# Ledger of designs, part 57: peptides against a protein of PDB entry 5D63

Target 1, 292 residues: chain A of PDB entry 5D63
Amino acid sequence: SLRRGIYHIENAGVPSAIDLKDGSSSDGTPIVGWQFTPDTINWHQLWLAEPIPNVADTFTLCNLFSGTYMDLYNGSSEAGTAVNGWQGTAFTTNPHQLWTIKKSSDGTSYKIQNYGSKTFVDLVNGDSSDGAKIAGWTGTWDEGNPHQKWYFNRMSVSSAEAQAAIARNPHIHGTYRGYILDGEYLVLPNATFTQIWKDSGLPGSKWREQIYDCDDFAIAMKAAVGKWGADSWKANGFAIFCGVMLGVNKAGDAAHAYNFTLTKDHADIVFFEPQNGGYLNDIGYDSYMAFY

## One batch from the design tools (peptide; aimed at target 1 D213 C214)

Design b2_p24_2_s2 (made by RFdiffusion4, then SolubleMPNN; from b2_p24_2, 12 letters changed)
Fold by OpenDDE base, seed 2:
Structure b2_p24_2_s2 (fold): chain B 292 residues (1-292), chain A 24 residues (1-24)
Amino acid sequence: as target 1 above (292 residues)
Amino acid sequence: SAAAEAEMEARLRAEYRALKARFA
């Protein structure tokens, strides 16, 4: 079953993703096929899938940027019915905004069926051009038509997944205590994470004994990421991943505060030094405390 | 540079005392 999370949804037939046109929050904004750049944020192409309690494999899909929801116009079962962004809520009962998402016959891609109409989200004619129509279209779960098959690239992690990644890391002190602040985290590409760091002013910040030292840098980075998230996205129910750690070296004669994020595959953590913007697999300290 | 690395190391050592004072 598809897990709750943020997804980049890519067509199985052509290099096109499900895009909310211009990221507009207006009701009736077209959802279209659009090109994307791998390993980037793809602003208008991120969707929060929220599972509906007690309805198997059924979700709302909230556009992360606009905060609006994927909506089948008038819930019509007619082939070619527009799919667009529309105001809604995560746990709506409106069948126009309820989507059953299950594996296709190929076992790797998914199909997206409207709960009410039983039609499928279709990249019309498999058109790879920017702005190509996405519509509800007749189909079956076992049909092999790539116009209706989608890869769900997971862009977020749950707090449990983050916790597991930390637990697997060898640079964790035996006395480690972690504090989870949120439930679901968008994991940023390093380039985006670095840009936030640059924009925060931290690269020009002066280290000063105790008054502005390692803990201040690390907390300032987390605050910058948090503010970036709030300013960038209209959807709710998720955070931006950026952790703070306190660590001690193996000799026990040095301590440090630093940041961390997740690797591209979300399986491991990577340490980030906010004093110089460096990413390290080994920062030279074992963490005894973290919050994220 | 080597000088920059040495300075960073010195700062990290100084931060140990401050960090322990606040978080130990």
Scores: peptide ipSAE 0.040, ipTM 0.656, DockQ to the pose 0.046
OpenDDE base, seeds 1, 3, 4, 5: peptide ipSAE 0.026, 0.023, 0.026, 0.029; ipTM 0.547, 0.596, 0.624, 0.641

Design b2_p24_2_s3 (made by RFdiffusion4, then SolubleMPNN; from b2_p24_2, 12 letters changed)
Fold by OpenDDE base, seed 3:
Structure b2_p24_2_s3 (fold): chain B 292 residues (1-292), chain A 24 residues (1-24)
Amino acid sequence: as target 1 above (292 residues)
Amino acid sequence: SAAAEAAMEAQLRAEHRALLARFA
C-alpha cells in the first residue's frame, strides 16, 4: 500500500505532473497537468497523502503549497468532472476528497480513484501541455490507459526512514543518541538547502570562540530551515529535514557541531558544514548525538 | 584561506574537548 508521505505525482504517459494552478488556495482552483523540473521543489506539485484510518488504501491529498485538498467537483461520476483544490481536513469524511490509491496493472504506477464516484483521476487526452485538464473519468483498475496512471515519487521520509539512514552511516559513534522531533520530513534538494543557508546570513557570520561557534552555526541553520518551511508551505503535518549533530573525531580529542540532510535517494545522510556551506560524505567526526 | 580554515578547525576541536568526557 502507499505510505503516508509527500509525493510528486507524474503521469505515466507524458512528462506532466499534477499541479495546483498558481498554487492558489481558493476553492475551485483547477488542478492541471504541468511540466516539471527534476531535482527541484516543484512548488505547486507536491501532495501530502494522508491515509484514512480503517479505510483501505484511501487517502486525502493535500497540496503542500496551498494547504487545500484534491477535490472532485460535486463528487460527480460524470466523465470530465473537474478536479480542483478545495478547503478540507486530513481526515475528512467528504467523499469528494477521498481517494483510493492502488497500484495499476503495470505494478509501478498508481491509479487514483475517487472514493465516492469510483471514477479515476485522468489527464484528459494525455495532453502534455501546461494547464491540461485533469478530470474524473470512468475507468477500471486493470486498464492500461496511461491517462489514468501516475507515478508517485516520494519526496519525504518518515522519522523511521531517517533513523535507518543514520544507522547505516559509518560516521556514527558507539555512544550515539538520536532524538526525533517530527514524523515526516520533506527532503530538500541541495540547491534549495544551500539557498536557505545563504538567506540565513550564515555565510557572512563570523566564527567566534564560544560566543558564536560550531553549535551556534548548526542550530542557526536548523532554525533557518524551520522558518523557511513555515513561511513557504500552508499545509501542516510535516517538517523540513535538517538535522543537527554533535560529533567526535577519530582521535577522540576533538568535537564539532554540524548539520546533515539526506541524499537524493533518501538512503543515506550527507553532512553539511554550516560554517562554509559544504556537503561532505565524511566531515571528519563520528556523531554521538543528533536531533532532527 | 586554507590556513584560516585550518586554524578554525583546530579551535573548534579544542573547545569541545569537554564534551568528550561526557559522551565518549
Scores: peptide ipSAE 0.027, ipTM 0.576, DockQ to the pose 0.050
OpenDDE base, seeds 1, 2, 4, 5: peptide ipSAE 0.024, 0.034, 0.018, 0.030; ipTM 0.571, 0.565, 0.517, 0.539; seeds 1, 2, 5 fail the geometry check

Design b2_p24_2_s4 (made by RFdiffusion4, then SolubleMPNN; from b2_p24_2, 14 letters changed)
Fold by OpenDDE base, seed 4:
Structure b2_p24_2_s4 (fold): chain B 292 residues (1-292), chain A 24 residues (1-24)
Amino acid sequence: as target 1 above (292 residues)
Amino acid sequence: SEAAEAAMNAELRAQFRALKAQFA
């Protein structure tokens, strides 16, 4: 089954993603096919899938940018019914905003069925152009039509997944204690993470003994990422991944505070030095404490 | 033991300021 998380949803037939037009929060904003750039944020194309308790394989899909939900207009079963962004809540009972998401017959892509109408999210005519219509359309779970098949590329990790990634890293002290602050984390591309760092003013910050040293830099970076998240996204129920670690070197005679994020595949962590903006697989310290 | 590990962690936390290195 599809897990709770943030997804980039890409058509199986053409290089088009499910896009909320202009990221608008207005009710009735068209959801359309749009081109995307791999390894970027794709701002209007991220969707938080929230599983509905006690309803098998059924979710709401919240646009991360607008905070609005994927909505089948009037819940109509007519082919060509508009799919739009509309105000809602994560655990709504409105069948216009409930989507059953299950694997397609190919075992890799998903189909997105409206819970009420039983029609499927369809990239009409498989149109790869920007602004192509996405609509509810008649279909079956077994149909091979790529217009109704979607890859769900997960852009987030759960706290448990992050914890697991940390646990398998070789630069974790035996006494490590982690403090989980949130439940689901959008994992940023390094380019975005670096841009936040640049915009924070940290590159121009001067190291000063105790008054503004490693812990200040690390906390400032986390604060900058948190603020960026709050300023960038209208959806709730997730955080932006940026950790803080305290570590000790192998000799036990030096300690450091630094940041970390997840690798692209979400399988491991990479250390980030907020004093110079560097990414390192080995920062020279073993973490005995983290919060993220 | 878990208790020993927790105690060691507490010691590390207490030592952080003392052990904080200059960034080179």
Scores: peptide ipSAE 0.224, ipTM 0.792, DockQ to the pose 0.102
OpenDDE base, seeds 1, 2, 3, 5: peptide ipSAE 0.206, 0.213, 0.201, 0.219; ipTM 0.799, 0.792, 0.795, 0.793

Design b2_p24_3_s1 (made by RFdiffusion4, then SolubleMPNN; its pose is not in this set)
Fold by OpenDDE base, seed 5:
Structure b2_p24_3_s1 (fold): chain B 292 residues (1-292), chain A 24 residues (1-24)
Amino acid sequence: as target 1 above (292 residues)
Amino acid sequence: SDAAAEEQEKLLRKEYRELKKKFA
């Protein structure tokens, strides 16, 4: 079954993603097919899938940017019915905004069925052009029509997945204690993470003994990422991944505070030095404490 | 035990204040 998370949703037939036009929060904003750039933040194309309790394989889909929800216009079962962004809530009972999402017959892609109408989200005619119509369309779970098949590329991790990635890292102290602050985390590309670092002013910050040293740099980076998240996205129920660690070296005669994020495949962590903006697989310290 | 873990964490926190380095 599909896990709760943030997804980039790509058509199985053509290189087009489900896009909320202009990221607008207005009711009735068209959801369209649009090109995307791999390994970047596709701002209008990220969707938080929230599973509905006690309704198997059924979700709301919240656009991260607008905070609005995928909505089948009037819940109509007519082929060609518009799919739009519309105000809503994560656990709504409105069948216009409830989507049953299950694997297609190919076992890799998903189909997205409206709970009420039983029609499927369809990239009309498989049109790969920017702004192509996405609509509800008649279909079945077992047919192979690529217009109705979608890859769900997960852009986030749960707190449990992050915890597991940390636990696999060889630079974790035996006394390690982690403090999990949130439940679901958008994982940023390093380029975006670096840009936030640059925009924070940290590259020009002066190191000062105790008053503004390693822990201040690391916490300032965490705060900058948090602020970036709050300023960038209207959806709630997720955080931006950025951790803080305290570590001690092997000799036990030096300690440091630093940041960390997740690798692209979400399987491992990578350390980030907020004093110089460097990414390292080995920062020279074993972490005994983290919060993220 | 939880108590032992807490004491060890307190020790590490104290050590951090004493051992944190200048990044040069």
Scores: peptide ipSAE 0.214, ipTM 0.741, DockQ to the pose 0.114
OpenDDE base, seeds 1, 2, 3, 4: peptide ipSAE 0.121, 0.098, 0.094, 0.096; ipTM 0.699, 0.683, 0.669, 0.659

Design b2_p24_3_s2 (made by RFdiffusion4, then SolubleMPNN; its pose is not in this set)
Fold by OpenDDE base, seed 2:
Structure b2_p24_3_s2 (fold): chain B 292 residues (1-292), chain A 24 residues (1-24)
Amino acid sequence: as target 1 above (292 residues)
Amino acid sequence: SAAAEEAMNARFRAEYRALKEKFA
């Protein structure tokens, strides 16, 4: 079963992703195949999958950038029917925007079936060119056509997954208490995380005893990430991952405040020093408190 | 819940104060 989350959806046959053209929020904006760059944001190609309660394996797909939803035009079952971005809500009853998503016969990729029409999201002719047509097309769950098979690359973590990553880290104090602020988190590449840090002005900020010290730097970084998220994405129901930690050194006689993010595989955390922009596996402190 | 949020805030404040006391 597909988990709620943010996905980069890649064709199983060619290096093309499901892209909302120009990231436009206009009703009827074409959804197309487009090239992507691994380990980057891929702005117009991120989709929030929201499971529909009590409807097995059925989701809405919200484009993260535009805040609009994947929509089969007029819910038509005709092969070649346009798939577009369209205004909607996460828990809509509109069958044009309801998608049954289950594993294909290969056990790795998924197929995306419109709930109403029973047609499948199809990269027409397996065209790898930018702007290639994506349409509803006839098909079956068991056929091997790669035009209708998609890899769902998870770009987010749940609060539970983040909690588990923290719990696995050796630099956590025995008195640790974590506070979860959101339910689902987009995990940024380090390059993007660093750019947000640079743009925040923190590299030029002056450390001052008590009045602007470690905790101020750490909170300022989190605020910068939050603002970046709000300014960058129109979809709701997720946050950008950026944690704050309070830690104590091994001797127990010094404390520090710092940030952390998740590693690329989402299995561990990496510490971030907002005073210098450094990433560290060991920051020299054991965390007794975090919020994220 | 509101009660849970208040409890979280109280613990945060306590830990924040502890940080300030231990920061050299």
Scores: peptide ipSAE 0.021, ipTM 0.499, DockQ to the pose 0.286
OpenDDE base, seeds 1, 3, 4, 5: peptide ipSAE 0.000, 0.040, 0.020, 0.017; ipTM 0.299, 0.464, 0.471, 0.459; seeds 3, 5 fail the geometry check

Design b2_p24_3_s3 (made by RFdiffusion4, then SolubleMPNN; its pose is not in this set)
Fold by OpenDDE base, seed 3:
Structure b2_p24_3_s3 (fold): chain B 292 residues (1-292), chain A 24 residues (1-24)
Amino acid sequence: as target 1 above (292 residues)
Amino acid sequence: SAADAERQEELLRKEYHALKEKFA
């Protein structure tokens, strides 16, 4: 079953993603097909899937950017019914905003069925053009029509997944203690992570003994990422991944504070040095403490 | 031993300010 998380939702037939037009928070904003760029944020195309308790395979889909929810207009079962962004809540009982999401017949893609109407989210005519209509349409779970099949590319990790990635890293001290601050984390591309670092002013910050040294840099980076998240997204219920570590070198005679993020496949961590903006697989320290 | 690990952990926490170095 699909897990709670943030997804980029791509059509199985053409290189088009489910896009909230202009990222608008207005009720009735069209959801459309739109081109996307791999390994980027794709601002208007990220959806938080929140599973509904006691309703099998059923979710709300919140647009991260607008904070509005995928909504089948009037809950109509008529083919061609508009799918729009609309105000809502994560655990709504409104069937217009409840979506049953299960694997398609190909075993890789998903179909998205409106809970009430039993129609499916359809890229009308498989149109790959920007702004192509997405609508509710008659269908079946076993039908192979690519207009109604969607890849759910996970853009976030759970705290458990992050913990697992840390646990298998070779640069963790035997005395390691990790503190998990949130439940679900949007994982940023390095380019975005770096841009946040640049915008924070840290590249111009001066190292000063104790008063502004490694721990200050690392915490400032985390604060910058947190602020970026708050300023960038209207949806709630997730954080932006940016960890802080304290580490000690192999000799045990030097310590450091630094950041870390996750690799593209979310299976491993990569260290980030906030004093120079570098990414490293080995920062020269073994972490004995982290919070993220 | 477990006791040694605990002692080492405590030392790391207490001595961090002395162990942290200038960025090179």
Scores: peptide ipSAE 0.190, ipTM 0.741, DockQ to the pose 0.087
OpenDDE base, seeds 1, 2, 4, 5: peptide ipSAE 0.163, 0.176, 0.116, 0.167; ipTM 0.734, 0.711, 0.702, 0.709

Design b2_p24_3_s4 (made by RFdiffusion4, then SolubleMPNN; its pose is not in this set)
Fold by OpenDDE base, seed 2:
Structure b2_p24_3_s4 (fold): chain B 292 residues (1-292), chain A 24 residues (1-24)
Amino acid sequence: as target 1 above (292 residues)
Amino acid sequence: SAADEERQFELLRKEYHELKEKFA
């Protein structure tokens, strides 16, 4: 079954993603097909899937940017019914905003069925153009029609997945204690992470003994990422991944504070030095404490 | 042992301020 998380949802037939037009929070804003750029933040094309308790394979889909929800207009079962953004809540009982999401017959892509109408989210005519209509359309779970098949590319990690990535890293001290602050984390591309660092003022900050040293740099970076998240997204229920670590060298006679993030495949961590903006697989310290 | 690991952790927790170095 599909896990709770943030997804980029791409059509199985053409290079088009599910896009909330202009990222608008207005009720009735069209959801459309739109081109995307891999390995970047596709701002209007990220969706938080929240599973409904005790309702199998059923979710709400919240647009990360607007904070509104995928909504089948009037819950109509008519083919061609508009799919729009609309105000809602994560655990709504409104069947217009409840979506059953299960694997298609190909075992890789998903189909998205409205809970009430039993129609499917359809990229009308498989149109690859920007602004192409996405609508509810008649279908079945076993059909191979690519207009109704979607790849759910996970853009976030759970705290458990992050913990696992940390645990398998060779630069973790035997005494390591991790403090998990949130449950789900949007993982940023390095380019975005670096841009936040640049915008924070840290590149121009001066190291000063104790008053503004390694831990201040590391905490300032985390604060900058947190603020960026709050300023960028209207949806709730997730955080932006940026960790702080305290580490000690092999000899045990020197310590450092630094940041870390996850690799593109979410399987590993990479260390980030906030004093110079560098990414390293080995920062020269073994972490005995982290919070993220 | 678990007790030894806990003692080592507590030492690191307390001594970080003395162990941290200037970044080079």
Scores: peptide ipSAE 0.429, ipTM 0.903, DockQ to the pose 0.094
OpenDDE base, seeds 1, 3, 4, 5: peptide ipSAE 0.428, 0.429, 0.423, 0.427; ipTM 0.902, 0.903, 0.902, 0.904

Design b2_p24_4 (made by RFdiffusion4)
Pose (drawn by RFdiffusion4):
Structure b2_p24_4 (pose): chain A 292 residues (1-292), chain P 24 residues (1-24)
Amino acid sequence: as target 1 above (292 residues)
Amino acid sequence: AAMADLARTELATYVTQNNATVAQ
């Protein structure tokens, strides 16, 4: 089963993503195929998949930017029916916004079926051009037609996954305790994590004993990332990944506060120095506390 | 807020109890 999370959904035949046109919140805004840039935030192309209770393999798909939902127009089973963004709720009983998402016959990509119509999300004619029509279409679960096959590229981690990445890190103090604050996190590319640090004003902040020292920098960065999350996205039910750690050096005589993020493959953590914007695999301190 | 207060208290406590310093 596809796990709850945030996905960039890529057609298996051509490198087009599912894109809510112009990120518009208007009801009826077309969902289309569009090119994308890896290792960036693709602002109109991120979808929060919310599992439906007791309805196997069925979800709502909420555009992260607009807060609107993937909706099969009037629930029609006619091939070519429009797939648009529409107002809705995470656990709606409206079948126009319910999607059964299971693996295709290639075992890697998924097919997306409307719960009401039993038709599939289809990149019409496999068109790779920006703005190509995506529609509901007749189809089967097992066929190889790439027009109806989609890679769900996971862009978020659960709290359990973040905890696992931290636990595998070699720079964790024996007294380490972690404090988990949310359940599902959008993992940022370093380019975006750095842009938030720059926009927070921290690059210009001076170190001052106790009144603006390492703990102040680290907390400020976490706060800046939290503000960025709420100000940038309209969908609810997730948080942005940015941790704070306190650590101690090998000699046991100096302590430091700093931030951390995750690697692209989501398996490991990487430390971030908020005083200078650097990313480090070893910051010189073993973490005895973290909150994220 | 509660986690920031806790992080500050823990950092100060560690420094006091272990005759340690806060690094720049």

Design b2_p24_4_s1 (made by RFdiffusion4, then SolubleMPNN; from b2_p24_4, 16 letters changed)
Fold by OpenDDE base, seed 5:
Parts: structure tokens; C-alpha cells; sequence
Structure b2_p24_4_s1 (fold): chain B 292 residues (1-292), chain A 24 residues (1-24)
């Protein structure tokens, strides 16, 4: 079954993603097919899938940017019915905004069925052009029509997944204690993470003994990422991944504070030095504490 | 919790014992 998380949803037939036009929060904003750039933040194309309690395989889909929800217009079962962004809540009972998401017959892609109408999200005519119509359309779970098949590329990790990635890292001290601050984390590309670092002013910050040293740099980076998240996205219920670690060196006579994020495949962590913006697989310290 | 408190105390003692200071 599909896990709660943030997804980039790509058509199985053509290189087009489900896009909320202009990222607008207005009710009735068209959801359309649009090109995307791999390994980047596709701002209007990220969707938080929230599972509905006690309703199997059924979700709301919240656009991260607008904070609005995927909505089948009037819940109509007619082929060609518009799919739009509309105000809503994560645990709504409105069948216009409830989507049953299960694997297609090919076992890799998903189909997205409206709970009420039983029609499927369809990239009309498989049109790969920017702004192509996405609509509700008649279909079945077992047919192979690529217009109704979607890859769900996970852009986030749960706190448990992050915890597991940390636990696999060889630079974790035996006394390690981690503190989880949130439940679901959008994982940023390094380029975006670096840009936030640059925009924070940290590259020009002066190191000063104790008054503004490693812990201040690391916490400032965490704060910068948090602010970036709050300023960038209207959806709630997720955070931006940026960890803070405290570590001790092998000799046990020096400690350091630094940041960390997750690798592209979300399986491992990579250390980030906020004093110079470097990414390292080995920062020279073993972590005894983290919060993220 | 008391268990968490004890763990924190043990960690703090470890840091002190090893003279680990966040000075980098």
C-alpha cells in the first residue's frame, strides 16, 4: 500500500507530472500535466498523500505549494470532468477529494481513482505539453492505459526512515540519542540545501570562540531551513529535513556540532559543515546526539 | 521520563569525563 508521504506524480506514458497550475490556492485552479526537471524541487508538482483512517488505500492529496487539495469537479463521473485544486482538509469526508490509490496491473505504477465517482485521474490523450488537461475518466483497475497510470516518486521520509538511515551510518557513537521533532520530512536536493545555507548569511558569519562557534552555526542552519520551509509552502503536516548533530572525535577530547541531511536515495545520511558548506561522508566525529 | 533523565545524565557525565567541548 502507498505510504503517507510527499510524492512527485509522473505519468507512466510520457514525461509529464501532475501540476497545480501556477501553484494557485484559488478554488477551481486547474490541475494539469507539466514538464519537470529530475532531482530538483518541482514547486507546483509535490503532493502530500494523507491516508484516511479506516478506509483502505484512500487518501487526500494536498498540494505542498498551495495547501489546496486535488478535487474532482462536482464529483462527476463523466469522462473529461476537470480535476482542480480546492480548499479542504486532510481527513475530509468529501468524496470529491478522496482518492483510492493502488498499484496498476503492471505492478510499478499506480492508478488514482476518485472514491465517489469511481473514475480515474487521466492525462487526456497522453498529451505531454505543458498545461495538458488532467481529468476524471472511465476506466478499470486492470486495464493498461498509460493515460491513467502514474509513478509515485517519494520525495519525503518518515521519522522512522530517517532514524533507520542514521542507525546504518558508521559514524554514530555508542551513546547516541536521537530526538525526532517531526513525523514526515521533505528531503531537499543538495543544491537547494546549499542555496538555503548561502541565503542564511552563514558563509559570511564570523567564527568566535564560544559566543558564535560550531553549535551556533549548526543551529542557525537548522533555523534557516525551518524558515525556508515556512516561507515556501502553504501545506502543513510535514517538515523540511535538516538535522543537527553533536559529535565527539575518536580521541574523545574534542566535540563538534554540525548538520546532516539524507542522500538522494534516502538510505543514508550525509554530513554538512555549516561553517564552510561542505558535504562529507566522514566529518571526523561520532555523533552522540541528534535532533531533526 | 525517569529513564530518559537517567540517560541524559549518563551522557552528560560521559561528555564531562572525556573533556568534550563544543568549541570547533
Amino acid sequence: as target 1 above (292 residues)
Amino acid sequence: SEAEKRFREELENYIKENNAVLAK
Scores: peptide ipSAE 0.042, ipTM 0.516, DockQ to the pose 0.301
OpenDDE base, seeds 1, 2, 3, 4: peptide ipSAE 0.040, 0.032, 0.031, 0.033; ipTM 0.497, 0.561, 0.549, 0.540; seed 4 fails the geometry check

Design b2_p24_4_s2 (made by RFdiffusion4, then SolubleMPNN; from b2_p24_4, 12 letters changed)
Fold by OpenDDE base, seed 2:
Structure b2_p24_4_s2 (fold): chain B 292 residues (1-292), chain A 24 residues (1-24)
Amino acid sequence: as target 1 above (292 residues)
Amino acid sequence: SAAAELFRRELEDYIRDNNATLAK
């Protein structure tokens, strides 16, 4: 079954993603097919899937950028019914905004069925052009039509997944204690992470003994990422991944504070030195504390 | 684990006894 998380939803037939047009928060904003760039933030194309308690395989889909929800217009079962962004809540009972999401017959892609109408989210005619119509359309779960099949590429990790990634890393001290601050984290590409670092002013900050040293740099980076998240996205219920670690060197006679993020595949962590913007697999310290 | 807890205590004792700070 599909897990709670943030997804980039890509058509199985053509290189097109489900896009909220212009990222607008207005009710009735068209949801359309649009091109995307791999390994980048696709701003209008990220969707938070929130599972509905006690309703199997059923979700709301919140656009991260606009904070609005995928909505089948008037819940109509007519083929060609518009799918739009519309105001809503994560645990709504409005069947216009409830979507049953299960694996298609190919076992890799998903189909997205409206809970009420039983029609499916359809990239009309498999049109790969920017702005192509996405609509509710008749279908069945076992059909092979790629117009109604979607890859759900997970762009976030749960706190448990982050914890597991940390636990796999060889540079964790036996005394390690981790503190989880949020439940779900959007994982940024390194390029975006670095840009936030640059925009924070940290590259021009001067190291000063005790008054502005390693811990200040590390916390400033986390604060910058937090602010970037708040300023960039209107949806709630997730955070931007950026960790802070305290570590001790192998000799046990020096400590350091630094950041970390997750690798592209979300399986491992990579260390980030906020004093110089470097990414390292080995920062020379074993972490005894982290919060993220 | 029990071993991890022991090591944690040893590290905390070291930090306390030497008044160690983050130095980098």
Scores: peptide ipSAE 0.038, ipTM 0.533, DockQ to the pose 0.186
OpenDDE base, seeds 1, 3, 4, 5: peptide ipSAE 0.036, 0.032, 0.040, 0.030; ipTM 0.543, 0.544, 0.547, 0.549; seed 4 fails the geometry check

Design b2_p24_4_s3 (made by RFdiffusion4, then SolubleMPNN; from b2_p24_4, 15 letters changed)
Fold by OpenDDE base, seed 2:
Structure b2_p24_4_s3 (fold): chain B 292 residues (1-292), chain A 24 residues (1-24)
Amino acid sequence: as target 1 above (292 residues)
Amino acid sequence: MEAEERFRQELEDYIKKNNATLAK
C-alpha cells in the first residue's frame, strides 16, 4: 500500500515525470510529461498523496508548487481525456480527483486509476518529450504497458521515520529528548539546504559570546528553512525538514547547538554546522535534545 | 555499559542544575 507522502512520479518506460505545466494554479492547467534532474527539487513535479479514509488505496494528488490537484476532466472515461490541475481539497468526494493507486503486475511500479471512470493515467504514446500529453486511458491492472506504469519516488519522510533515523545514530545521548513539530517532511538535497543557508545571511554573521552564538545560528537556520518553505510552496500539510539539536561533548564539559538533516536514502541523519555551512557525520557532540 | 550509564547520569545532573550555557 502506498504511504502518505510527497512523491516524484516517474514513468516506468522513459525518463519523464508527471509535471504540472509551469506550476500554474489555474484550473485546467495541463499535466504533462517532462524531463527531470535526479537529486534535485524538480519544482513542478512533486505531488502530495493523501489517502482517503476508509477507501482502500485511494488518494488525492496535490501538486506541491501550485496547491492544485490532479483532475480528470469531467471525469470522462473516454481515452485521451485530459488530466489537469484543478482546485480541490485533500479529502474531496469529487471522483474526478480521486485516484486508486496500486502496484502494477511488475511489483515495483504503480498504476494510477481514476476512481470514477476506471481509466488510467497514461503517458500518451510513451512520448519522452517535454510537454507530452498525459491523459486518462483505458487499461487493466494486469497489463504491462509502461505508458501507464509509474515509479513513486518518495521525497518526504514521516515524523516516525525521522525519529527512527535519529534513534539509530551513534551520536545520540542516552538522555536524549526529541520533540516532533510536524507530521510529514520534505527532505531537501544538500545543495538546496546549503543555498538556503547562503541566502539567510548566516555566512556573514559574526559569532559573539552569548549574544549571537551557536544557538542563535542554529535557530536562524531553522527559521530560514521555514520561511523558504512558506515562500516556495502553495500546498499545505507538510513541512521542510530542518532540525535543531543541543549536544554535549564526550568529556561532558561543553555543549553546542547545531542543525541536522536526513541523508539521501532517508535512513540516517547528517549534522550541519550553521556557523560554517559544513556537513558532518560526527560533529563532536552527542545530542541530548532535538526539535524538528 | 557501566561507564556509559555513569556518564548519562552525570549529564542528567548537569542539565538539571540549570546553570550551564552553550559554549560554542
Scores: peptide ipSAE 0.045, ipTM 0.496, DockQ to the pose 0.168
OpenDDE base, seeds 1, 3, 4, 5: peptide ipSAE 0.009, 0.034, 0.033, 0.042; ipTM 0.345, 0.498, 0.538, 0.501; seed 4 fails the geometry check

